# Peptides against a protein of PDB entry 4A54, part 64

Target 1, 94 residues: chain A of PDB entry 4A54
Amino acid sequence: MSVADFYGSNVEVLLNNDSKARGVITNFDSSNSILQLRLANDSTKSIVTKDIKDLRILPKNEIMPKNGTKSPSTNSTKLKSAETYSSKNKWSMD

## One batch from the design tools (peptide; made by RFdiffusion4, then SolubleMPNN)

Design b2_p21_4_s3 (from b2_p21_4, 9 letters changed)
Fold by OpenDDE base, seed 3:
Structure b2_p21_4_s3 (fold): chain B 94 residues (1-94), chain A 21 residues (1-21)
Amino acid sequence: as target 1 above (94 residues)
Amino acid sequence: EKEELEKKTKELKEALEKILK
């Protein structure tokens, strides 16, 4: 099994300095041993694997950074059905 | 569900350790 099999997983990483990072695994550089995370603010954080003290995969329902995939705002253009009020102009020719 | 996440976490850790050796 490779690190690439976990791309798209949401993880919490505990670093050796006791700081934490949360994000989605987007890439792994094997040559430099660098794990890349996309954070909630859509920025990318690069983490050297030797600096990782611990990590865990988070459940899918935990606040994944909403990749600003704008849910297609269904602009429900409420087509106001123009009720054509047929005003019967009763033209009384008196 | 928690057990499955723990298993996947272990697998990820092992994958990272293999590269560091």
Scores: peptide ipSAE 0.622, ipTM 0.907, DockQ to the pose 0.622
Fold by OpenDDE base, seed 4:
Structure b2_p21_4_s3 (fold): chain B 94 residues (1-94), chain A 21 residues (1-21)
Amino acid sequence: as target 1 above (94 residues)
Amino acid sequence: EKEELEKKTKELKEALEKILK
């Protein structure tokens, strides 16, 4: 499968710097290995694939940030599971 | 549904890993 097969999916991305980004996959630049997310404020965030520590596809029933708000990207360390930012463990689905 | 999303997540990860090689 290709990354393009997942366009339109809501994802949460954990970066190597322990920051988190949440948005819809809108594009993937294969030449530069850049994943593009549309954020809640309708802006676009570009993420270099090598900077991704972990990611998960979000369930449709999960509450997303409302449009017009600030970027869903945050350094929040709040965990809803037994997972840790220091581990590359499998994320639990909500 | 949870299992389906988990499967899709795995597939997405694999797709991204292929690009890094």
Scores: peptide ipSAE 0.614, ipTM 0.906, DockQ to the pose 0.584; fails the geometry check
Fold by OpenDDE base, seed 1:
Parts: C-alpha cells; structure tokens; sequence
Structure b2_p21_4_s3 (fold): chain B 94 residues (1-94), chain A 21 residues (1-21)
C-alpha cells in the first residue's frame, strides 16, 4: 500500500504538538514527506509526516467542522473531539 | 464498517511509516 491509495480519504490528524487537523488527503510529497490536506475552508494544510502523532480515517458520513479543522487536542494517543468538534466526532477503536 | 475504517487507518499508518524509515 502507498499513501496515494488513500487520496480522497477524509482524515483527522493528531500532531505532536497535540493540535488536530481534519481534511481530505489530496497529495503526498514523497521527497519531503509532506502530507497535504484540503480543509473545510478549501485551503490546503501541509503536514510534515514526522509531526504526526496519530491519525484516523473518518467515516464517509462524518462532516467536517464548520468553524475550523485545526484545533487543540488532548495528550491522549486516541483521537477525540476537540473543543470545536462535536462530541459525536469522538473516535473510538471498538 | 468501523472495523474496515480501522483496517484502512492501520494501512495508512504503515504506508507513512515506510516513508519515514
């Protein structure tokens, strides 16, 4: 499997600084190891792969946050809702 | 469906890890 196989997937990314970003994977720069996400506001967020602490692919029926896709997160290794996200967006592994 | 998402997530993580190594 390659990262390109996941283009178009909606993902939530937890960064090493405990911030969160949510967007659609649009590109991956293999030379620089940069993952590009299209955010809810149609802007592009470039994320250095080494800065990713954790990530999850979101369900197709899950909507992006309207107020922003980048928000502070908790120190948990499990992705959960940020303050700008609905509690329904909390990730569970079960 | 949740299991499938978990599987895909794992696959994506593995793909990213291969780049870092």
Amino acid sequence: as target 1 above (94 residues)
Amino acid sequence: EKEELEKKTKELKEALEKILK
Scores: peptide ipSAE 0.615, ipTM 0.906, DockQ to the pose 0.642
Fold by OpenDDE base, seed 2:
Structure b2_p21_4_s3 (fold): chain B 94 residues (1-94), chain A 21 residues (1-21)
Amino acid sequence: as target 1 above (94 residues)
Amino acid sequence: EKEELEKKTKELKEALEKILK
């Protein structure tokens, strides 16, 4: 199975700095190990795979977090931005 | 559903890990 099989999947990525990014996988650069996510604001974020601490695939019906809203996956986490937020708590999968 | 998402997540992680090897 390849990363391309997961294009269109909604994912939450936990980075090594404990920040989180949430978006839809739009592309993967295997040569540079860069994962591209489309964020809630329709911008694209590039993430180097080595900077990923953990990730999970979200349900298709789960809304992407927006600025000023709580994350559906972590009811306690308020987003500081549309693309990334800091979480000190471990996430749980529903 | 939770189990399915967990399985898919594992598969994605494995796919990414293969690239890093």
Scores: peptide ipSAE 0.614, ipTM 0.906, DockQ to the pose 0.653

Design b2_p21_4_s4 (from b2_p21_4, 7 letters changed)
Fold by OpenDDE base, seed 1:
Structure b2_p21_4_s4 (fold): chain B 94 residues (1-94), chain A 21 residues (1-21)
Amino acid sequence: as target 1 above (94 residues)
Amino acid sequence: EEEELKKKTEELKKAIEEILK
């Protein structure tokens, strides 16, 4: 299985600095080890994979970025705001 | 569904790891 199989998935990424980014996977640059996320405001965030502490795929019924159309779910709900925040707590999947 | 998402998450992590090796 390749990273490309997960394009369109809504993910939350925990970085080594304890900040979090949430968005839809749009691309992965294997040469430079960069994961690209489309955020709630339709901007793109590039994340170096070495900076990733953890990540999880979010449920389809959760709020999605407006243009996150690559998700297998037909139901994309626009996020009210892009989420990049610091959290000390490890999250559990629903 | 939670277990499925967990499985997919682990598969994604492995897919990234394999490229980085």
Scores: peptide ipSAE 0.600, ipTM 0.904, DockQ to the pose 0.638
Fold by OpenDDE base, seed 3:
Structure b2_p21_4_s4 (fold): chain B 94 residues (1-94), chain A 21 residues (1-21)
Amino acid sequence: as target 1 above (94 residues)
Amino acid sequence: EEEELKKKTEELKKAIEEILK
């Protein structure tokens, strides 16, 4: 089994400095022993495998907090239907 | 499900270790 078999998996990586990274495995450079993760902000983090203390694969439903891409507020421009008030100008010719 | 994720995690760890040898 190769690391490539796990591409697309969401993982949490614990580093030797006790920092954590969460992301999707996008690539592994075997020559340099570098694991690449795509983070929630769509940036890429490169991790040297020798710096990894521990890792775990996360459930698919663990919503990486999408940085709140504001759902495009559908500004429903409520087209106020211009109620054409037909003001009946009653011309009283007195 | 949790056990399956644990198994996959161990497989990934082994795959990384094999490359580092």
Scores: peptide ipSAE 0.617, ipTM 0.906, DockQ to the pose 0.555
Fold by OpenDDE base, seed 4:
Structure b2_p21_4_s4 (fold): chain B 94 residues (1-94), chain A 21 residues (1-21)
Amino acid sequence: as target 1 above (94 residues)
Amino acid sequence: EEEELKKKTEELKKAIEEILK
């Protein structure tokens, strides 16, 4: 089994300095022993594996607290239905 | 389900450890 088999998994990483990082595994650099995580803010964090004290895979349903970046309210541009003013040509039959 | 996640976690840890050797 390879680290690549876990790409897309949401993980919590505990570092040797007791800091924690949470993110989705996006890549692993075997040559440099670097684990890459995509964080909730869509940034990428590179973690040297030797600095990892512990890690765990999180349940899929654990919504990473998306910092409520207010999804820009897509102003639904109400397509103003072009009221085709059918000018009723009143044919006055005189 | 929790047990499965634990198992997968251990597998991931082993996979990382093997590369560090």
Scores: peptide ipSAE 0.617, ipTM 0.906, DockQ to the pose 0.672
Fold by OpenDDE base, seed 2:
Structure b2_p21_4_s4 (fold): chain B 94 residues (1-94), chain A 21 residues (1-21)
Amino acid sequence: as target 1 above (94 residues)
Amino acid sequence: EEEELKKKTEELKKAIEEILK
């Protein structure tokens, strides 16, 4: 059995930070271990499987609550581009 | 129905685990 067999299933995902996401499984990236969910607002959320604490499949008829899912603020860790301070050591050869 | 969903959930968890191995 593959993850693809569950495409279209409505799931609740509990993340390691105790936030929850609810959506329909639309894709699974095995190479990057990313589960993709379509949310109630028709947006797509990508979840790294290592961040999943728990998950459950929900009944098909369960109304996805429109308003209240505090989308876990994906703290987009803005990868602060390491400002390579190229400190050009201007070796002033005196 | 609840038991079926539980079974499917476990199957999904196993499917994910197999890919991570």
Scores: peptide ipSAE 0.608, ipTM 0.906, DockQ to the pose 0.496

Design b2_p21_5_s1 (from b2_p21_5, 7 letters changed)
Fold by OpenDDE base, seed 2:
Structure b2_p21_5_s1 (fold): chain B 94 residues (1-94), chain A 21 residues (1-21)
Amino acid sequence: as target 1 above (94 residues)
Amino acid sequence: EEEKKREELTKELKKAIEEEL
C-alpha cells in the first residue's frame, strides 16, 4: 500500500518532543519526508517524518482538537506551514 | 474488532511511510 491510500484518514501524530498533532492526511512528500495534515481549523500543517515518534489512525467519528489547546499539540511544536512548504527553493534537492 | 482493524491499518500506514522514504 502507499501513503496515498490513507489520504483522508484522521490520525494522531506523536512527535519526538512528546507534542501531538491531530488531523486528516492530505499529502505525503516522500522526497522531503513531509507528512501534511489538515487540522480542525482547516489549516494545513507539515510534519517532518523524522520528527514522528509514533502515529495512529483515529476512529472516523473522533473529533479533532482545535489548535491552541493546553495539551501538547501542534502549537507546542514548530511545524512547517503550507506557505513555508510551498516555497520551492526551501525544499529543493541538494 | 474495529479497533483491531485500525491497529492493522496503522501498521500498514507506518509501513507505507517507511517504504516510500
Scores: peptide ipSAE 0.652, ipTM 0.925, DockQ to the pose 0.577
Fold by OpenDDE base, seed 5:
Structure b2_p21_5_s1 (fold): chain B 94 residues (1-94), chain A 21 residues (1-21)
Amino acid sequence: as target 1 above (94 residues)
Amino acid sequence: EEEKKREELTKELKKAIEEEL
């Protein structure tokens, strides 16, 4: 699973200095280990992952930063189990 | 039930971060 799957999620981040940040995940830079949050004031906060003590996904009903990017509809992509219809083409060579 | 799902998603997010570091 990728961090990108959680873009648009509202999270609370507890930092090692006991400060908290709340925002929507907008980006993750794996090369630099930086999690980017959009805050309620539409500013962007970059957080180095090593400074994260804990994080949690917030309920959808908690104050989303006003900028209406529709919470990515968790398209519960019902992984339609591709029922591999093994069409047994029984070629009966008579 | 929704809270449990959120906790599971939180665990998955944490794991995803760790895997991409």
Scores: peptide ipSAE 0.651, ipTM 0.924, DockQ to the pose 0.630
Fold by OpenDDE base, seed 3:
Structure b2_p21_5_s1 (fold): chain B 94 residues (1-94), chain A 21 residues (1-21)
Amino acid sequence: as target 1 above (94 residues)
Amino acid sequence: EEEKKREELTKELKKAIEEEL
């Protein structure tokens, strides 16, 4: 399995300095050994893997404190195809 | 059972990180 298989997973990371980060895995840079998390405030945190003491996948129901930013309702704006009302202005050339 | 599954997935994630380093 690759780390990419876990993109979108919500994780808690315990760092060597005993600080914690919680977020969604958005990217992994294998060349630089960097795990990227999207945090609850929509900011991005890059974590060097050597600084990780422990990590765990969180339950789906652990509500990341949604800052009251309503998940943008993907209003699937059904692009109602603007029916181009072809106003055929019949200019009656009398 | 769900907690056990989550623990297993966590182990797999850790392994995946180690394999790609």
Scores: peptide ipSAE 0.665, ipTM 0.925, DockQ to the pose 0.648
Fold by OpenDDE base, seed 1:
Structure b2_p21_5_s1 (fold): chain B 94 residues (1-94), chain A 21 residues (1-21)
Amino acid sequence: as target 1 above (94 residues)
Amino acid sequence: EEEKKREELTKELKKAIEEEL
């Protein structure tokens, strides 16, 4: 699996300096080994992976303080087992 | 059971990070 499979997951990151960051995974830069989190204040934090001591995925029900923007529709994409959604997007170009 | 699932997903995430380093 790739880190991209976890985009949208809420995580807590413990850094080597014992500081913590909580946010939603928005991006991973493999070239620079940087994990990007969107924080509760809608800012973005870039974390170098070598500085990560530990991380965990948080439960969906942990109400991140809703700043007023739209509740991320927790599309609880139930990680349904990789049912091959053979969504034949039949793009019928007429 | 849900907590165990999150733990497993966490392990997979950690592995994914390591594989893409």
Scores: peptide ipSAE 0.642, ipTM 0.924, DockQ to the pose 0.668

Design b2_p21_5_s2 (from b2_p21_5, 6 letters changed)
Fold by OpenDDE base, seed 1:
Structure b2_p21_5_s2 (fold): chain B 94 residues (1-94), chain A 21 residues (1-21)
Amino acid sequence: as target 1 above (94 residues)
Amino acid sequence: EEEKKREELTKELKEAIEKAL
């Protein structure tokens, strides 16, 4: 599977500095190793993957970011990418 | 059961990131 298969998934990311970010995966820049999240306030957070200590896909019953999509609940079905989010492989620095 | 599924998906996501590095 590719990271793009998880676009639209709601995740919690734990960073190496012990800070946390929650958001919907909107993009992944493979050239720069940047994971982008849409946060609850509709802002975008760009995370360098090397700074990630841990991550998890959040349950559907947790608060979703605005305009977010449901996380995949099964791996048996093709993961639906969020159509709302563009997969242009363009990242924005925070 | 649902939590287990999310755990598996989380693992797959981590692997996908790792493969893209």
Scores: peptide ipSAE 0.624, ipTM 0.925, DockQ to the pose 0.661
Fold by OpenDDE base, seed 3:
Structure b2_p21_5_s2 (fold): chain B 94 residues (1-94), chain A 21 residues (1-21)
Amino acid sequence: as target 1 above (94 residues)
Amino acid sequence: EEEKKREELTKELKEAIEKAL
């Protein structure tokens, strides 16, 4: 399998400095050995693989705090077809 | 069983990273 097969997976990364990062795998740069994560705040974090002490795939249900980006409820504004009441101005020509 | 599957996938991801390197 390739790293690309895991794009979209939510992971926790433990770094060599004992800090942790959580995010969705968005890209892997094999040339530079960089793993890219999208964080909960929609920012991107680039991690050099040599700095990774450990990693694990998280359950899908671990609610990344949905930053309440309200999915724009596309209020399908039902364009109520304005019934163009064609006011037939009956212009009576006398 | 789901945890075991997740552990297996984690192992596969680690192996995939190592092979790309």
Scores: peptide ipSAE 0.664, ipTM 0.925, DockQ to the pose 0.618; fails the geometry check
Fold by OpenDDE base, seed 2:
Structure b2_p21_5_s2 (fold): chain B 94 residues (1-94), chain A 21 residues (1-21)
Amino acid sequence: as target 1 above (94 residues)
Amino acid sequence: EEEKKREELTKELKEAIEKAL
């Protein structure tokens, strides 16, 4: 699989500084190792992959950017989460 | 099981990033 197969997926990224970012994958720049996310406010955030401690794909029914999100086309399923991670410091899979 | 599927997809994404570097 390629990163492009995951365009439109909603992800949570944990950075090395323990901050978190949530957004829809819009692009990946392999030359510069940059993952681009569209955030809830419709702005774009560029994340250098070296700064990523961990990441996860979020369920489709979680809080999403205004422009929507999707799961990978090969495995399009609707998932839900019982946890809100925006206010949590603990990294865990739902 | 759906959570396990999502975990697997997450793994695939991580691997895809790694392969692209």
Scores: peptide ipSAE 0.630, ipTM 0.924, DockQ to the pose 0.595
Fold by OpenDDE base, seed 5:
Structure b2_p21_5_s2 (fold): chain B 94 residues (1-94), chain A 21 residues (1-21)
Amino acid sequence: as target 1 above (94 residues)
Amino acid sequence: EEEKKREELTKELKEAIEKAL
């Protein structure tokens, strides 16, 4: 799984300085190793992953920041089996 | 069961972050 699969999840992050941050995962910058959280006050906090001591996913019933975008519906991408409709275009040139 | 599921998802998130580093 990728970090993007967890966008919209409510998490608690424990930092190396023993401070805590709670918010919804909105983005992850792989190039800079930055996790972005939307906090309860609708501000965005950027956290460098090296500063993370621990993290946990919180229950859905815990205080979601107000603008909690809907839990990413695991769009069960029903792999619509591409029914290859073999259009037999029978070009009978007679 | 729900707590166990959250623990599993938490583990998967940690692994996803680690793989992206």
Scores: peptide ipSAE 0.650, ipTM 0.925, DockQ to the pose 0.653

Design b2_p21_5_s3 (from b2_p21_5, 8 letters changed)
Fold by OpenDDE base, seed 3:
Structure b2_p21_5_s3 (fold): chain B 94 residues (1-94), chain A 21 residues (1-21)
Amino acid sequence: as target 1 above (94 residues)
Amino acid sequence: KEEKEREELTKKLKKAIEENL
């Protein structure tokens, strides 16, 4: 089983300095031993695995950082085609 | 039951990290 099998999982990481990070696993760099988390503010935190004291997978009901799937607000820019009323005032000077 | 499953998944994740160190 690879770390990639856990992409999208929400985890809490306890670091050796007793700080905590919570986020979704987005990537793992095996060459550099770096775990990447997407945080609640949509920022990315890179954690060196040697700095991990403990980790746990969080239940799905815990506040997943709302990946605001911003539904692409299709800002349907209704290009209100400004019907340029070209009032061609045909001033017929007859 | 769900907590136990989560614990087992956590163990698997830890092992997967350790195997790639």
Scores: peptide ipSAE 0.644, ipTM 0.920, DockQ to the pose 0.646
Fold by OpenDDE base, seed 2:
Parts: sequence; structure tokens; C-alpha cells
Structure b2_p21_5_s3 (fold): chain B 94 residues (1-94), chain A 21 residues (1-21)
Amino acid sequence: as target 1 above (94 residues)
Amino acid sequence: KEEKEREELTKKLKKAIEENL
């Protein structure tokens, strides 16, 4: 199984500096070991895989909020924006 | 069940990344 099989998957990445990023996997550069994420604001973030401490695939039905926008779901926990943010963010699967 | 599936997929993704390090 290749990383390309996961293109389009929404993921949360925990970095070695304890920051987090959320986005959709759009590309993987195997030569340079760089994972590319599309963020909620449609920008792109490149992550060197050696800097990844952990990652998880998010639920398919999880809506990624836009920057500065609350999750539209009334019955769901507020999601974090697709940005690099502090380790204080909850790291759990549901 | 769905969470377990996502966990297994996550493991596969991690392995796929590791194979390219």
C-alpha cells in the first residue's frame, strides 16, 4: 500500500515540536519525504515526514472549518481549523 | 467499528510513509 492510496484523506498530524496540522493529503514526495496537505483555507502545507511524531486519519464526514469559522454542526464538538496549532488540542479518535 | 477501521488505515498510512523514508 502506498501513500498515494490515501490521497484525499483528511488527516491530523502531530509534529515533533508538539504543534498540529490538519488537512487533506494532496501529494507525497517520496524522494524528499515531504507530505503535502491542503488546509481549510485552501493553502498548502508541506511537512517533512521526519518531523512527524504521530498522525491519524479523520472521519470522512468530518467537516474542516475555515479559518476563524466555527464548525457548522450543532451536535458535534467544534473542530480546529486546518492550521498549525498548539499541542493543547485534544488528540483522540472518536 | 468505524473507529477501528480508521485506526487500521492509519497504521497502513504510517507504514506507507515509513517505507519511503
Scores: peptide ipSAE 0.646, ipTM 0.920, DockQ to the pose 0.752
Fold by OpenDDE base, seed 4:
Structure b2_p21_5_s3 (fold): chain B 94 residues (1-94), chain A 21 residues (1-21)
Amino acid sequence: as target 1 above (94 residues)
Amino acid sequence: KEEKEREELTKKLKKAIEENL
């Protein structure tokens, strides 16, 4: 199974610096180990995979707001505050 | 069921990333 099999998946990425990124996987550069995410504002974020502490695939119903389309009010699943990620704990899937 | 499937997919994605490190 390759990373390309997951293109179009919505993911949440926890970085080693405890910052989070959420987006759709659009590309993976295997040569440089760079994961590319399309964010809600249609910008692209490149993430070095070595900087990834953890990641999870999000439910399909959590549609990222596309620019200009009213993001369906994703019921704010309580983004568990970044503070709870102090240790490599398995992310609870809500 | 869906949550479990998503968890398994997440594991597969993690493995796929790790194989390219």
Scores: peptide ipSAE 0.647, ipTM 0.920, DockQ to the pose 0.689
Fold by OpenDDE base, seed 5:
Structure b2_p21_5_s3 (fold): chain B 94 residues (1-94), chain A 21 residues (1-21)
Amino acid sequence: as target 1 above (94 residues)
Amino acid sequence: KEEKEREELTKKLKKAIEENL
């Protein structure tokens, strides 16, 4: 299993300096051992994995307060199915 | 159940990071 399998996961990272970071995993640089997190403010934080003391995947319900990017209200445009009742005028040829 | 699954996923993620160290 690769770190890439966890892209999009929301994680809490505890660093060796006892600081914490929370964000969504966006990238992992295996060559440099750098984990990239997108933070709640949409900034990116790069974390050297050697500095990680602990980490955990957060519940999906712990929605980081997205700054109000309005979830595009799926305007359920009720596609009023214009039932074009094609009234076939049956011309009865009497 | 969900918490346990999350814990297992966390372990897998940790392992994946460690394997690339």
Scores: peptide ipSAE 0.647, ipTM 0.921, DockQ to the pose 0.822

Design b2_p21_5_s4 (from b2_p21_5, 7 letters changed)
Fold by OpenDDE base, seed 2:
Structure b2_p21_5_s4 (fold): chain B 94 residues (1-94), chain A 21 residues (1-21)
Amino acid sequence: as target 1 above (94 residues)
Amino acid sequence: EEEEKREKLTKELKEALEKAL
């Protein structure tokens, strides 16, 4: 398996600073080890793999970025809240 | 079953990222 096999997957990334980012995997730069996520506001976030503490693939029914998603339609408020946040809470799997 | 599948896929993604380092 390659990272490219997961393009379009909705993921939650926990960073080393305990912040979290949620987005759809759009690209991976293997040369620089940079994972690119499309965020809920349709912007792109680049994450250095070394800064990733943990990650998980989110359920299809969870809130996803507005563009490039197969998830159910959500309002703009819900989408924005899923972009980036700081949390130390344990992750749960639905 | 879907949760187990997502867990497996998550593991595979982590392994893919590790192999790309």
Scores: peptide ipSAE 0.645, ipTM 0.922, DockQ to the pose 0.771
Fold by OpenDDE base, seed 3:
Structure b2_p21_5_s4 (fold): chain B 94 residues (1-94), chain A 21 residues (1-21)
Amino acid sequence: as target 1 above (94 residues)
Amino acid sequence: EEEEKREKLTKELKEALEKAL
């Protein structure tokens, strides 16, 4: 398997400095050994693989803070079919 | 069972990262 097979996975990364990062794997640069995570605030964090002490895949139900990607409420703008009241202007030509 | 699957996937991801190096 390749790292690309895990794109979209939510992971927790423990770095060598004991800091943690949580995000979705969006890309891996094999040439530079850089793992890219999309964070909860929609920013991207680049992590050099050599700086990773440990990592784990998180359960799908761990609430990534709802990036308020408002599901586009398809405001189904019910285009209220403007009933074109054809005001039949009865133009009586007398 | 879901935790075991997650642990397996985690291991596979680690192996994939190691192979890319």
Scores: peptide ipSAE 0.655, ipTM 0.922, DockQ to the pose 0.690; fails the geometry check
Fold by OpenDDE base, seed 4:
Structure b2_p21_5_s4 (fold): chain B 94 residues (1-94), chain A 21 residues (1-21)
Amino acid sequence: as target 1 above (94 residues)
Amino acid sequence: EEEEKREKLTKELKEALEKAL
């Protein structure tokens, strides 16, 4: 599979500096190895792949709201915001 | 089962990123 097969996936990225970013994969620049995430505020964050320490696809119950678009889930789920933050907590899979 | 599927997809995404380097 290619990275493009995962466009639209909501992910959490742990960077080498222990900061985290959450967003939807919107694009991947293979020439420069840059992963692009759409954040909760509809801005785009570019992440160099070499700076990624770890990543995970978020559970469907952690849906990021976006302007003017309903979540793909038909169920009433708690909306989660995409965010970037610095955390010293140990990485754990939910 | 859903968590297992998500874990599998996560692995596949990691592999896809690695292959793109």
Scores: peptide ipSAE 0.641, ipTM 0.922, DockQ to the pose 0.751
Fold by OpenDDE base, seed 1:
Structure b2_p21_5_s4 (fold): chain B 94 residues (1-94), chain A 21 residues (1-21)
Amino acid sequence: as target 1 above (94 residues)
Amino acid sequence: EEEEKREKLTKELKEALEKAL
């Protein structure tokens, strides 16, 4: 699987400096190893992958960032395969 | 079950990031 398969996933990232960020994965720059998150305030945070200590995918029932985040077409809050999850919850850039 | 699925997906994401390094 590629990182792109997880676009639209809501994640919590723990950084090496013990700070945390929550957002939807919107992009990954493989050339520079930069993960981009759309935050709850609709801003974008760029994270260097080497600075990530840990991360987790958040439940669908948790509050997701607003702009650009697609709502699931179904009322299902259950996690599916990454491909299915991405298709239903994929973030679209305006 | 949902938590287990999320843990699996998290692992797969971590692996995908690692492969991209």
Scores: peptide ipSAE 0.634, ipTM 0.922, DockQ to the pose 0.689

